# Peptides against a protein of PDB entry 3C2G: the designs that were tried, part 6

Target 1, 209 residues: chain A of PDB entry 3C2G
Amino acid sequence: IRTFDLLGLLLHDSDAIDGFVRSDGVGAITTVVQYPNNDLIRAGCKLLLQVSDAKALAKTPLENILPFLLRLIEIHPDDEVIYSGTGFLSNVVAHKQHVKDIAIRSNAIFLLHTIISKYPRLDELTDAPKRNRVCEIICNCLRTLNNFLMMWIPTPNGETKTAGPNEKQQVCKFIEIDILKKLMSCLSCEGMDTPGLLELRSTILRSFI

## One batch from the design tools (peptide; made by RFdiffusion4, then SolubleMPNN)

Design b2_p21_8_s3
Fold by OpenDDE base, seed 3:
Structure b2_p21_8_s3 (fold): chain B 209 residues (1-209), chain A 21 residues (1-21)
Amino acid sequence: as target 1 above (209 residues)
Amino acid sequence: SKENLEKRKEEEELLEELLEK
């Protein structure tokens, strides 16, 4: 725990973060969080989130890391772990087709749907910090979904990946009323990634209408 | 821009329609 705290303090700029990633820092974190210590897992996942947008991550193999993280999120119903993990996922899949493919093969679509579905409506959450955290988690999930959906939108250049029947079925769950209502609720929350949610709205409409 | 606002409004309306199905 102290080690991760120290690392977090040292990773104060983009160069330091990039250096950490180039030195297989992500792999190191994922190794450490395999130990059944909740505080360690929280700290490790938070650190993963902090480095998730590093430029060097584009050169980092995620074939083993991403499935592990997804499993970690699945088995640890901790909002902080889920927040960090979904944030990591959202960042690493952005503009990276190979990472998107790994995530999809690792059942990310279903997991994201499950995560969104387990949380109550935002209006039912009276605790502001809890409500905000839940909203952030949902936003992370939806932003990730947007990145997946974008792969299947026809482009003029014809370079659109055709979603398999299984992927299509999984994605169709995200147009259910509950999910769409949560999207709308998140759009109404101040301080959220409204541009990202608006992009998702546009993507959903283009994909299904 | 005005065009962007109109587009967003249209998308909002379409999403609302989707919710009603």
Scores: peptide ipSAE 0.203, ipTM 0.783, DockQ to the pose 0.024
Fold by OpenDDE base, seed 2:
Structure b2_p21_8_s3 (fold): chain B 209 residues (1-209), chain A 21 residues (1-21)
Amino acid sequence: as target 1 above (209 residues)
Amino acid sequence: SKENLEKRKEEEELLEELLEK
């Protein structure tokens, strides 16, 4: 735990983060968080989040790491783990088709839906820190969804990926009233990635209406 | 921009309509 905290304090610049990632830092963290220690898992996942936008991740194979992380957040009800994990996922899938494919094949779409669905409405949360954390989690999930949806929207060049029938079915779950209401709630939260959520709203409307 | 604002407003209204179904 202290080691992860120390690493978090040291990894403030892109070069240091890239160096850590190139040295299989992500793999090292995933190895450590396999031990049944909640504090260790929290700290490790937080560190993953901190390095999740590293340029070096583009060259890091995630075929084993990503499914593991998805499984971890699936079975772990800890908000901090889920926050870090969904944040990591959101960042690593951004602009990387290969990673998106891995995530989708690993049932990420359904998992994200499940995560959003398990949380109460934000207006039912009176504790501000808890409410904000939940909002951030939902935002992470929705932002990730947007990245997936964008693959299936024709580009100006006419290039589009065809979503499989299973993928389409899973994505359709995100137009459920409950999910859409949570999207709207997130848009009302201060400090959220409002532009990204607005983009998702636009994407949803174009895809399903 | 005004145009962007109007577009966003339209999208909000469309989403609200969808929620009312």
Scores: peptide ipSAE 0.206, ipTM 0.785, DockQ to the pose 0.024
Fold by OpenDDE base, seed 4:
Structure b2_p21_8_s3 (fold): chain B 209 residues (1-209), chain A 21 residues (1-21)
Amino acid sequence: as target 1 above (209 residues)
Amino acid sequence: SKENLEKRKEEEELLEELLEK
């Protein structure tokens, strides 16, 4: 636990982060968080989030890492674990088609829907820190969803991949009233990734209308 | 921009319409 905290403090430089990733640091964290210790899992996932936007990840195989992380998020009700995990997912799928495919095959769409659905409406949360964390989690999920949806929007210069029947069914759940209301609530929160949420709104409208 | 604001308003209205269905 303390080791991960120390690593997190040291990984303030992008080159250091890349070095860690090139040395299979992500795999090492994944191995460690397999132990059933909540503090260890929190620390490990936080460290994953810290390295999730590293350039070196583009060259790192994620076939074994993503399914494990998704399962970890699924079985842990801890907001900090979910925050870190969904943040990691959001960052690693960005601009990487092969990573998006791995995530989708690993049931990411359904999981993200489940995560958003389990939290109450933001207006029902009176504790500001809790409300903010929940909003951040929802934003992470929605940003990831946006990245998935964009794969299936035709571009003028080429044919895009079409969603399979199973993916279509899963994605359709994100236009349910509860999810859309939560999107709107997040848009009303100050300090959130409003541009990203606006992009998702636009993507949803283009995909389903 | 004025154009961006108008687009956002239109999208907001469309989303509200979806919520009413």
Scores: peptide ipSAE 0.204, ipTM 0.783, DockQ to the pose 0.023
Fold by OpenDDE base, seed 1:
Structure b2_p21_8_s3 (fold): chain B 209 residues (1-209), chain A 21 residues (1-21)
Amino acid sequence: as target 1 above (209 residues)
Amino acid sequence: SKENLEKRKEEEELLEELLEK
């Protein structure tokens, strides 16, 4: 825990973060968080989030990391773990088709839906810090979903991939009323990634409506 | 832009309609 805190303090510049990642820092964290210590898991996942936008991750194989992280998120009801994990996922899939593929193969779509579905409506949360954290989690999930959906939308260049039937079925769950309501709720939250959520709304409407 | 705002409003309305189904 203290080590992760120290690393967190040191990893504020891109070069240091890249150096950490190049030295298999992500792998090291994933090894550490395998131990059944909630505080350690929280700290490790937070550190993962901190390095999740590192340029060096483009060269890091995530085939072993992503499935593990997704499983970790699945089995831990801890909002901090889920926040960090979904944030990590959202960042690493961005602009990386191969990472998106790994995530999808690792049942990320279903997991993200499950995560969103388990949380109550934001208006039912009276504790502001809790509400904000839940909103952030949902935003992370929805942003990630948008990144997946974008693969199947024609680009200005006319290039598009066709989603398989299984992926389509999974994604269709995200147009259910509960999810849409939560999307709307998140759009009303202050300090959220509103542009990303608006993009998702647009994507949903174009793809499924 | 004005066009973007109009688009967003339309999308909001469409989403609201979906929620009413």
Scores: peptide ipSAE 0.202, ipTM 0.781, DockQ to the pose 0.023

Design b2_p21_8_s4
Fold by OpenDDE base, seed 1:
Structure b2_p21_8_s4 (fold): chain B 209 residues (1-209), chain A 21 residues (1-21)
Amino acid sequence: as target 1 above (209 residues)
Amino acid sequence: SKENLEKLKEEEKLEEELLKK
């Protein structure tokens, strides 16, 4: 815990972050968070989020890291872990087809649906800090989902990959009535990624139905 | 926000129409 806090204080410089990543820092964190200590897991995931936009990650194999992180998010009910984990995921999949593929193969779409589904409607959360954190989590999920969907959107000049039937089915779950109501409740939250929400729905309706 | 809600309602209606096919 203290080590991660110290690292967090030192990793304010992009070069330092890249150095950490090049030294398999992400792998080191994932190793440490395998221990059943909630505080350690929180600190480790927060550190992952801090390095998630590092340039060096483009050269880092994530085949072993992403499945582990996704599993961690799946089994851990901690909002801070989920926030950090989904934030990490959203950043690492951005503009990286290979990373998107790894995440999707690791059942990321279904996981993101599960995450959104487990939280109450935002308008039912009276505690502002918690509501804001949940809102941020949902925003991370939406950003990640939109990044996935881009893989299957036809471009005028390019061949697009077709979503498999399983992926299509999982994507369509985000337009179900229960999910729709929940997502609509997010519009009342300050800081909600409204464009991302609208983009998700629009894309699903246009391309997956 | 109000405009966005209206857009989502329109999308919901479109979804319902598509699911009837």
Scores: peptide ipSAE 0.015, ipTM 0.459, DockQ to the pose 0.018
Fold by OpenDDE base, seed 2:
Structure b2_p21_8_s4 (fold): chain B 209 residues (1-209), chain A 21 residues (1-21)
Amino acid sequence: as target 1 above (209 residues)
Amino acid sequence: SKENLEKLKEEEKLEEELLKK
């Protein structure tokens, strides 16, 4: 735990972060968080988030890492783990088709739906720190989803992958009324990615229905 | 926020238009 905290304090330079990633730092963290220690898992996931935008990740194989992380998020009801994990996911899938494919094959779309479904409406949360954290988690989910959807939106250049029927079905779950109500409850929160939410809805309605 | 509410209303209108197609 202290080691991860120390690394988090030291890894403020982009070159240092890249060096850590190139030395299989992400794999090392993934190995450490396999131990059944909640504090260790939290610290490790936080460190993952901190390095999630590293340029060196583009060359890092994530075939084993992403499925593990997704499973970790699925089985741990810890807000800090979920926050860090979804943040990591949102960053690593950005502009990387291969990584998006790995995540989608690992049932990421459904997982994100599950995460949103499990949290209460933000207006039901009276504790401000908790509410803010949940809002951030939902924003991470939305960002990730929008990144996935971009793969299937026709580009002017005509290169579009078609979403499979299962993926389409899973995407359409995000426009169900119960989910929409939860997402809408986030609009009152400071820092909510309102454009991202609106984009998600519009994209689903235009391209998947 | 008021701004977010206005954006929501715009999206609701758009949604209604799309569902009529």
Scores: peptide ipSAE 0.014, ipTM 0.452, DockQ to the pose 0.020
Fold by OpenDDE base, seed 5:
Structure b2_p21_8_s4 (fold): chain B 209 residues (1-209), chain A 21 residues (1-21)
Amino acid sequence: as target 1 above (209 residues)
Amino acid sequence: SKENLEKLKEEEKLEEELLKK
């Protein structure tokens, strides 16, 4: 735990972060978070988040790492783990189609729906720190989802990948009334990615129905 | 596309109603 905290403090330099990633640091963290220690899992996921925007990640195979992280987020009720994990996911899928594909094959769309569905309406949360953390998690989910959807949006050149039937069905769950009500409750909250929410709904309605 | 536009309009109305509550 202390080691991860120390590493987190040292990894403020972009070159240091890249060096860590090139040395299979992400794999090392993934190995550590397999131990059944909540504090260790939290620290490890936080460190993953810290290195998730590293340039060196573009050269890092994520085929084994990403499915594991997604499963960890799925089974762990800890807001800090979910925050870090969804943050990691949102960063690593950005502008990287191959990583998006790995995530989608690993049931990421359904997972994100589950995460959003798990939390209460933000307007029902009276504790400001909790509300803010949940808001951040939802924003991470929305950003990730929008990144996924971009793969299936027609390009000006007319070439578009078609979402599979299963993916399409899972995407359409985000426009159902129950999830809509929950997401709409977020619009009044400070810090919410309102543009991301509107983009998500608009894209689904225009391209997936 | 036309069907999607109709659905979009319906959802926009629903969204507006939800925002008023």
Scores: peptide ipSAE 0.017, ipTM 0.489, DockQ to the pose 0.019
Fold by OpenDDE base, seed 3:
Structure b2_p21_8_s4 (fold): chain B 209 residues (1-209), chain A 21 residues (1-21)
Amino acid sequence: as target 1 above (209 residues)
Amino acid sequence: SKENLEKLKEEEKLEEELLKK
């Protein structure tokens, strides 16, 4: 745990982060977090989040890493792990079609829905730190989902991929009334990604209904 | 579906009202 904490403190600039990633740092973290230690898992996922926007990730194969992380988020009911993991996911899929495809094949859309569904409405959370963390998690989920949806939006000059039947069905679950109410409850949080929520609704409305 | 579209529009209206407060 100390090692990851120290490493996180040393990675202050983009060059250092890129160097870490080029040295298979993401793979190293993934290996370490396979050990059943909650503190280690938290620290490792936090470090993943810290390097998740590195340019060097564009050259890093994520075929083995991303499915593992998604499974970790699925089975580990820890807000800090989920926050870091969804943050990592959101950053790595941004503007990367190949990475989006890996995530989608690994059932990421359904996982995002599951995460949102497991949390209570934000207005039911009286503890401010907890509420803020849950809000951040939901924002990460929304950002990730929006990144997926943009692959299937028709563009005038481009061949767009068509969402498969399963993906379309999973996307449509986000417009269920109960899930919408939960998402709307996020408006009570100062840090809510309101534009992201509106974008999600608009995209589903235009392209999936 | 048409039903889902109506639900979404309803929720959008509610969101707009909440943002005005």
Scores: peptide ipSAE 0.016, ipTM 0.468, DockQ to the pose 0.022; fails the geometry check

## One batch from the design tools (peptide; made by RFdiffusion4, then SolubleMPNN)

Design b2_p22_1_s2
Fold by OpenDDE base, seed 2:
Structure b2_p22_1_s2 (fold): chain B 209 residues (1-209), chain A 22 residues (1-22)
Amino acid sequence: as target 1 above (209 residues)
Amino acid sequence: EELFVKVPPLSEEEIEEILKKL
């Protein structure tokens, strides 16, 4: 716990973060969070989020790390773990085709749907900190989905990957009216990236035209 | 390579038309 908090304070610049990641820091965190200690898991996932945009992650093997994190998010009911883990996922898959492929093979699309489905509507949450955290989780899930969907959007040169039939079926679950309502409710959250959510809405909807 | 074509956001009319088809 204290070590992760201290590491998070020391990892304040991109070079330090990249150095930590190159030293298998992500693997070290994932090893430590295997212990059944909620505070340790929270602290570890928070640290993962803090390093999730590191350039060095493009060279880090995530084949064992990412499935483990996805499973941790799936089984752990803690909003802080889910927030940090979905935040990590959204950042780590960005611009990294190989990482997207690992996530998708690890049932990430279905997991994202499951997470969003488990949370109440934001208008039903009276506690502002809880509402904001749930909004952030939903946004993390949706941003991760957007990163997946972007693989299947035609590029200006007309090249595109095609989603497999299983991926298409999993993506189709995000057009459920409750999911779309939750996306729309996030647009009303204070401090949210409204332009990014509008782009995501457009990407999601375009995937079903 | 910018793997991301910024596709313009859908108009509200386009969104409404899509939602009517779902």
Scores: peptide ipSAE 0.027, ipTM 0.602, DockQ to the pose 0.018
Fold by OpenDDE base, seed 5:
Structure b2_p22_1_s2 (fold): chain B 209 residues (1-209), chain A 22 residues (1-22)
Amino acid sequence: as target 1 above (209 residues)
Amino acid sequence: EELFVKVPPLSEEEIEEILKKL
């Protein structure tokens, strides 16, 4: 625990973060979060979030790491772990087609729907810190989905990857009225990137045209 | 650099038309 907090304090510059990632730091954290200690899992996932935008991740093999982290955020009840894990996922898939492909093969689209579905509507949450954390989790899930959907949007040159029939069916779950209401409720949260959420809404809806 | 195909945001009218088709 204290070691991860200390590591997080030392990993404040991009070169230190890239150095840590090149030394298999993500693999090391992933090994440590396999221990049945919630405080250790929380601290490890927080550290993963801190390094999730590292350039060195583009050269890191994630085939064994990413499926494990997806399973962790699927089963773990702690919002702080889910926040950190979905934040990591949204960042690590950004601009990395091979990582998107690993995540999709690992049932990430369905997982994102499951995570959003398990939370109540934000208007039912009276505690502002809890409401904001749930909103951030939903936003991380929708951002990750957007990163997947962008692969299937037609480019001006007419080249588009087509989503498989299973991926299309999983994406169709995000147009459920409950999911759309949760997205709309995030637009009313203070400190949220409203323009970004509107872009996500637009990308989601365009995927059904 | 992945060319961000900046897909322009949908208008509220376009959103309503899509939602009516679903």
Scores: peptide ipSAE 0.025, ipTM 0.583, DockQ to the pose 0.032
Fold by OpenDDE base, seed 3:
Structure b2_p22_1_s2 (fold): chain B 209 residues (1-209), chain A 22 residues (1-22)
Amino acid sequence: as target 1 above (209 residues)
Amino acid sequence: EELFVKVPPLSEEEIEEILKKL
């Protein structure tokens, strides 16, 4: 715990973060969070989130790391773990086709739907910190989904992958009225980037036209 | 990541039209 807090304080700039990732820091964290201590898991996942935008992650093998993290999010009913893990996932798949492919093969699309489905409606949450955390989790899931959908949108200058029939069926679950209501309710959360959420909503909906 | 807005957000009317088609 204190070690991850101290590491988080030392990783205050992009060069330090990138240096940590180049030294297999992500692999080190994922090894440590295999110990069944909730506070250690929370601290480790928070540190993963902190380094999730590192450029060095494009050169890091994620074939063993990403399936482990997805399983951790699946089995650990802790909002802080889910927040940090979905945040890491959303950032690590961005602009990285090979990482998107690993996530999809690891059933990430279904997991994202499962996470969103398990949380109550935001209007049922009276505690503002809890409501905001749930909103952030939903946004992380939807951002990750958006990163997957972007692979299948025809670009004028690129070979677009076609979604497989299974992936397409899993994506179609996100147009369920309860999922759309949860997305819409995130627009009313205090401190959220409302313009960014409106863009995300638009991109998701355009993928179904 | 600042999602650089590559495409303007849909209007509420456009969203309602999409949702009616789904």
Scores: peptide ipSAE 0.026, ipTM 0.559, DockQ to the pose 0.018
Fold by OpenDDE base, seed 1:
Structure b2_p22_1_s2 (fold): chain B 209 residues (1-209), chain A 22 residues (1-22)
Amino acid sequence: as target 1 above (209 residues)
Amino acid sequence: EELFVKVPPLSEEEIEEILKKL
């Protein structure tokens, strides 16, 4: 716990973050968070989120790390763990096709749907901090989905991958009325990137048409 | 990093039409 807090205080610049990641810092965190301590898991996942945009992650093997993190956010009901883990996932898959492929093979699409489905509607949450955190989690899930959908959107050059039938079926769950209502409820959440959410909504809906 | 693909936003009318087809 205190070590992760101290590491978080030292990892403020991109070079320090990249140095940590190059030294298998992500693997070290994922090893430590296997210990059954919720405070340790929270602190470790928060540190993962902090380093999740590191350029060095493009060169880091994630085949063992990413399935572990996906399992962690699947089994932990802790919003802080889920927030940090889905935030890490959304950032780590960005612009990295091989990481998207690992995540998808590790059932990430279904997990994202499961996470969103487990949370109540934001209008049912009276506590503003809790509501905002749930909104951020839903947004992290949907951003991660968007990053997957990018693989199947036709490029101006006419190159597109086709989603497999299983992936398409898993993606189709995100057009469920409950999921769409949760996305729409995030647009009214304070401090959210409303333009980004509108763009995401458009990308998701356009992927089904 | 742009976590989103910049696509033209759908109009509310287009969204309603899509939702009616789903």
Scores: peptide ipSAE 0.025, ipTM 0.580, DockQ to the pose 0.047

Design b2_p22_7_s1
Fold by OpenDDE base, seed 5:
Structure b2_p22_7_s1 (fold): chain B 209 residues (1-209), chain A 22 residues (1-22)
Amino acid sequence: as target 1 above (209 residues)
Amino acid sequence: SPEERAREAALKNSEDAVKEGL
């Protein structure tokens, strides 16, 4: 725990973060978070979030790491682990087709729906810190979904991958009225990525036209 | 064996020390 906090203070610049990632730092964290200690898992997932946008991740094999993290956030009821894990997922799938494919094969679309469905409506949460954290988790899930949907939208200059029948069925669950209400509630939260949520809304609409 | 038990104990102590240090 103290080592992860110290690493979080030392990894304040992009070169140090890239150095850590090139030294298999992500593999080291995933080895450590296999221990059944909630505080250790929280600290490790927070550090994963801090390095999740590193350029060196484009050269890091995630075939063993990403399925493990997805399983971790599936089985842990902890909001801080879910926040950090969904934040990591949203960043590592961005602009990386291979990583998107690993996540989808590891049932990520269904997991994102399960996470969003688990939380109450934001208007039912009276505690502002809890409401904000839940909003951030939902936004991380929805941003990850946006990154998946973008693979299947035709671009003027390229062949798009077609979604399989299972992926299409899983995506259709995100147009359920409960999920749409949670999306709309996130748009009303102060300090949220409102442009990103509006982009997702546009992407969903384009995926069904 | 006594040596296997000593190795298992040393491994466990090392894992516990890593958990406390992290």
Scores: peptide ipSAE 0.012, ipTM 0.419, DockQ to the pose 0.013; fails the geometry check
Fold by OpenDDE base, seed 2:
Structure b2_p22_7_s1 (fold): chain B 209 residues (1-209), chain A 22 residues (1-22)
Amino acid sequence: as target 1 above (209 residues)
Amino acid sequence: SPEERAREAALKNSEDAVKEGL
């Protein structure tokens, strides 16, 4: 824990973050979070989030790391772990087709739906810190979904990847009324990426209409 | 069982040691 706190305090510079990632720092964190200690798992997942936009991640093999993280957030009921893990996922898949493909084959789409589905409506949450954290989690999930859906939207050049039948079925779950209500509730949260959520709405519409 | 309690105690001790060291 103290080591992760220290690392989090030293990783304010992009070159330091890239140096950590190039030294297999992500693999090191994922090894440490295999210990069944909730505080350690929280600290490790938070550090993963802090390095999740690092340029060096484009050169990091994620074939073993990403499925492990997805399983961790699937089985762990902790909002802080889920927040950090979904934040990591949303950032690491951004602009990286091969990472999107790893996530998708690791059932990420279904997991994102499961995560959103388990939380109550934001209007039912009276505690502002809890409500904000849940909103952030939902936004992380939805941003990740947007990144996936963008692969299957036809480009002006007529090139498009085709979603498999399973992926299509899993994506269709995001048009459930309860999921759409949660998306709309996130648009009303202060400090949320409203432009990104509006982009997702547009992407969903383009995927189903 | 006594074996399950011993495993749980060993697990907890390992968790605590990792928590203190990291």
Scores: peptide ipSAE 0.015, ipTM 0.461, DockQ to the pose 0.014; fails the geometry check
Fold by OpenDDE base, seed 3:
Structure b2_p22_7_s1 (fold): chain B 209 residues (1-209), chain A 22 residues (1-22)
Amino acid sequence: as target 1 above (209 residues)
Amino acid sequence: SPEERAREAALKNSEDAVKEGL
C-alpha cells in the first residue's frame, strides 16, 4: 500500500512513467493486486490509472493484463477500483486497434453495460462525492464504448470492420432507456467531458442507423 | 507443537506486515 502511494507521488513525470512501464511496472502491479487485500487493490488500480496514458504502453503486451483487469473490475464491488480500472481501460484502448480487439474478446462491452446498469441514476444520489465518482465511472465506460463503436463506422474509403453478431447484440443494450437516461444525467454534471459525451451520442446514433 | 504454532504466527505477522508496507 505505502509503496504504491509513494510510487504514485514519484511518477509525476512522463519520462519516469515511461521508465516504469518499460521495466514491466504494469505486470508488477497486476501481480501484487492478485492478493485479496482491498486497500492494496485500490492503490494498485489507482497506480494503473496514473500510467494508463504512457507512450511505452504501445510496446507492452496487454493480452494477459487486460483480461485480468476486466475480471478484477467484474468481481470487486468498489467504486475506487471500478473508477481506476475503467479509466485505465478507456485510456489504453484509445487509438489502439489491437488493444480494442483484446478488450472486446475479453467481454469488455458486456462488462461496461453491467457496470452502468448496476449504478443508480445520478439524480437519486444526494451525496456529491459519491455522485461525482459514479458520473466519472459512467463516463469512463461510455468513452470506452465510443472507442469500440468507432471501429465499425464506415470510412469514406468503404473499408470498415464489421462487428460480429454477439458484439452487435451487446452494443444494442446501450440504447435501453435506462442507459440513455444515465448518459443524459452525465451531460448535466459539472466538470464532465461534455464534448466527449456528445461525440458518443452521435456515434451511438450512427451505429444504429 | 507449540513451536510450530509460534512459527505459523510469526509467518502470518510477517505476511501482514509486508501487506501493510505495500
Scores: peptide ipSAE 0.014, ipTM 0.393, DockQ to the pose 0.012; fails the geometry check
Fold by OpenDDE base, seed 4:
Structure b2_p22_7_s1 (fold): chain B 209 residues (1-209), chain A 22 residues (1-22)
Amino acid sequence: as target 1 above (209 residues)
Amino acid sequence: SPEERAREAALKNSEDAVKEGL
């Protein structure tokens, strides 16, 4: 725990973060968080989030790491673990087709839906820190979904990957009225990536038209 | 035995100390 906190303080620049990732730092974290300690898991997932935009991740094999993290956030009810894990997921899938494919094969779409579905409506949350954290989690899930959906949108100049029938069915759950209401509620949250959520809304609409 | 319980407690304390350090 203290080591992860210290690493989080030291890993404040892109070169240090990239150095950590090149030294299999992500694999080291995932090894440590296999221990059933909630505080350790929180700290490890937070550190994963801190390094999740590292350029070296493009060269890091995620075939074992990503399924493990997805399982971790599936089984942990902890908002901080889920926040960090969904944040990591949303960053690592960005601009990385192979990572998107690993995530999708690892049931990420269904997991994202499950995560969004388990949280109450933001208007039912009276505690502002909790409400903000839940909004951030939902935004991370939705940003990740946007990154997946963008693979299946026809581009004028490229072969469009087709979503499988299972992926299509899982994506269809995101047009449920409850999910749409949660998306809309996130647009009203201060400090949220409103442009990104509007992009997702557009992407969802394009995926179903 | 009391010795086994002491070893288990020492192991647990060592594991907990490693976790606190991590």
Scores: peptide ipSAE 0.013, ipTM 0.412, DockQ to the pose 0.013; fails the geometry check

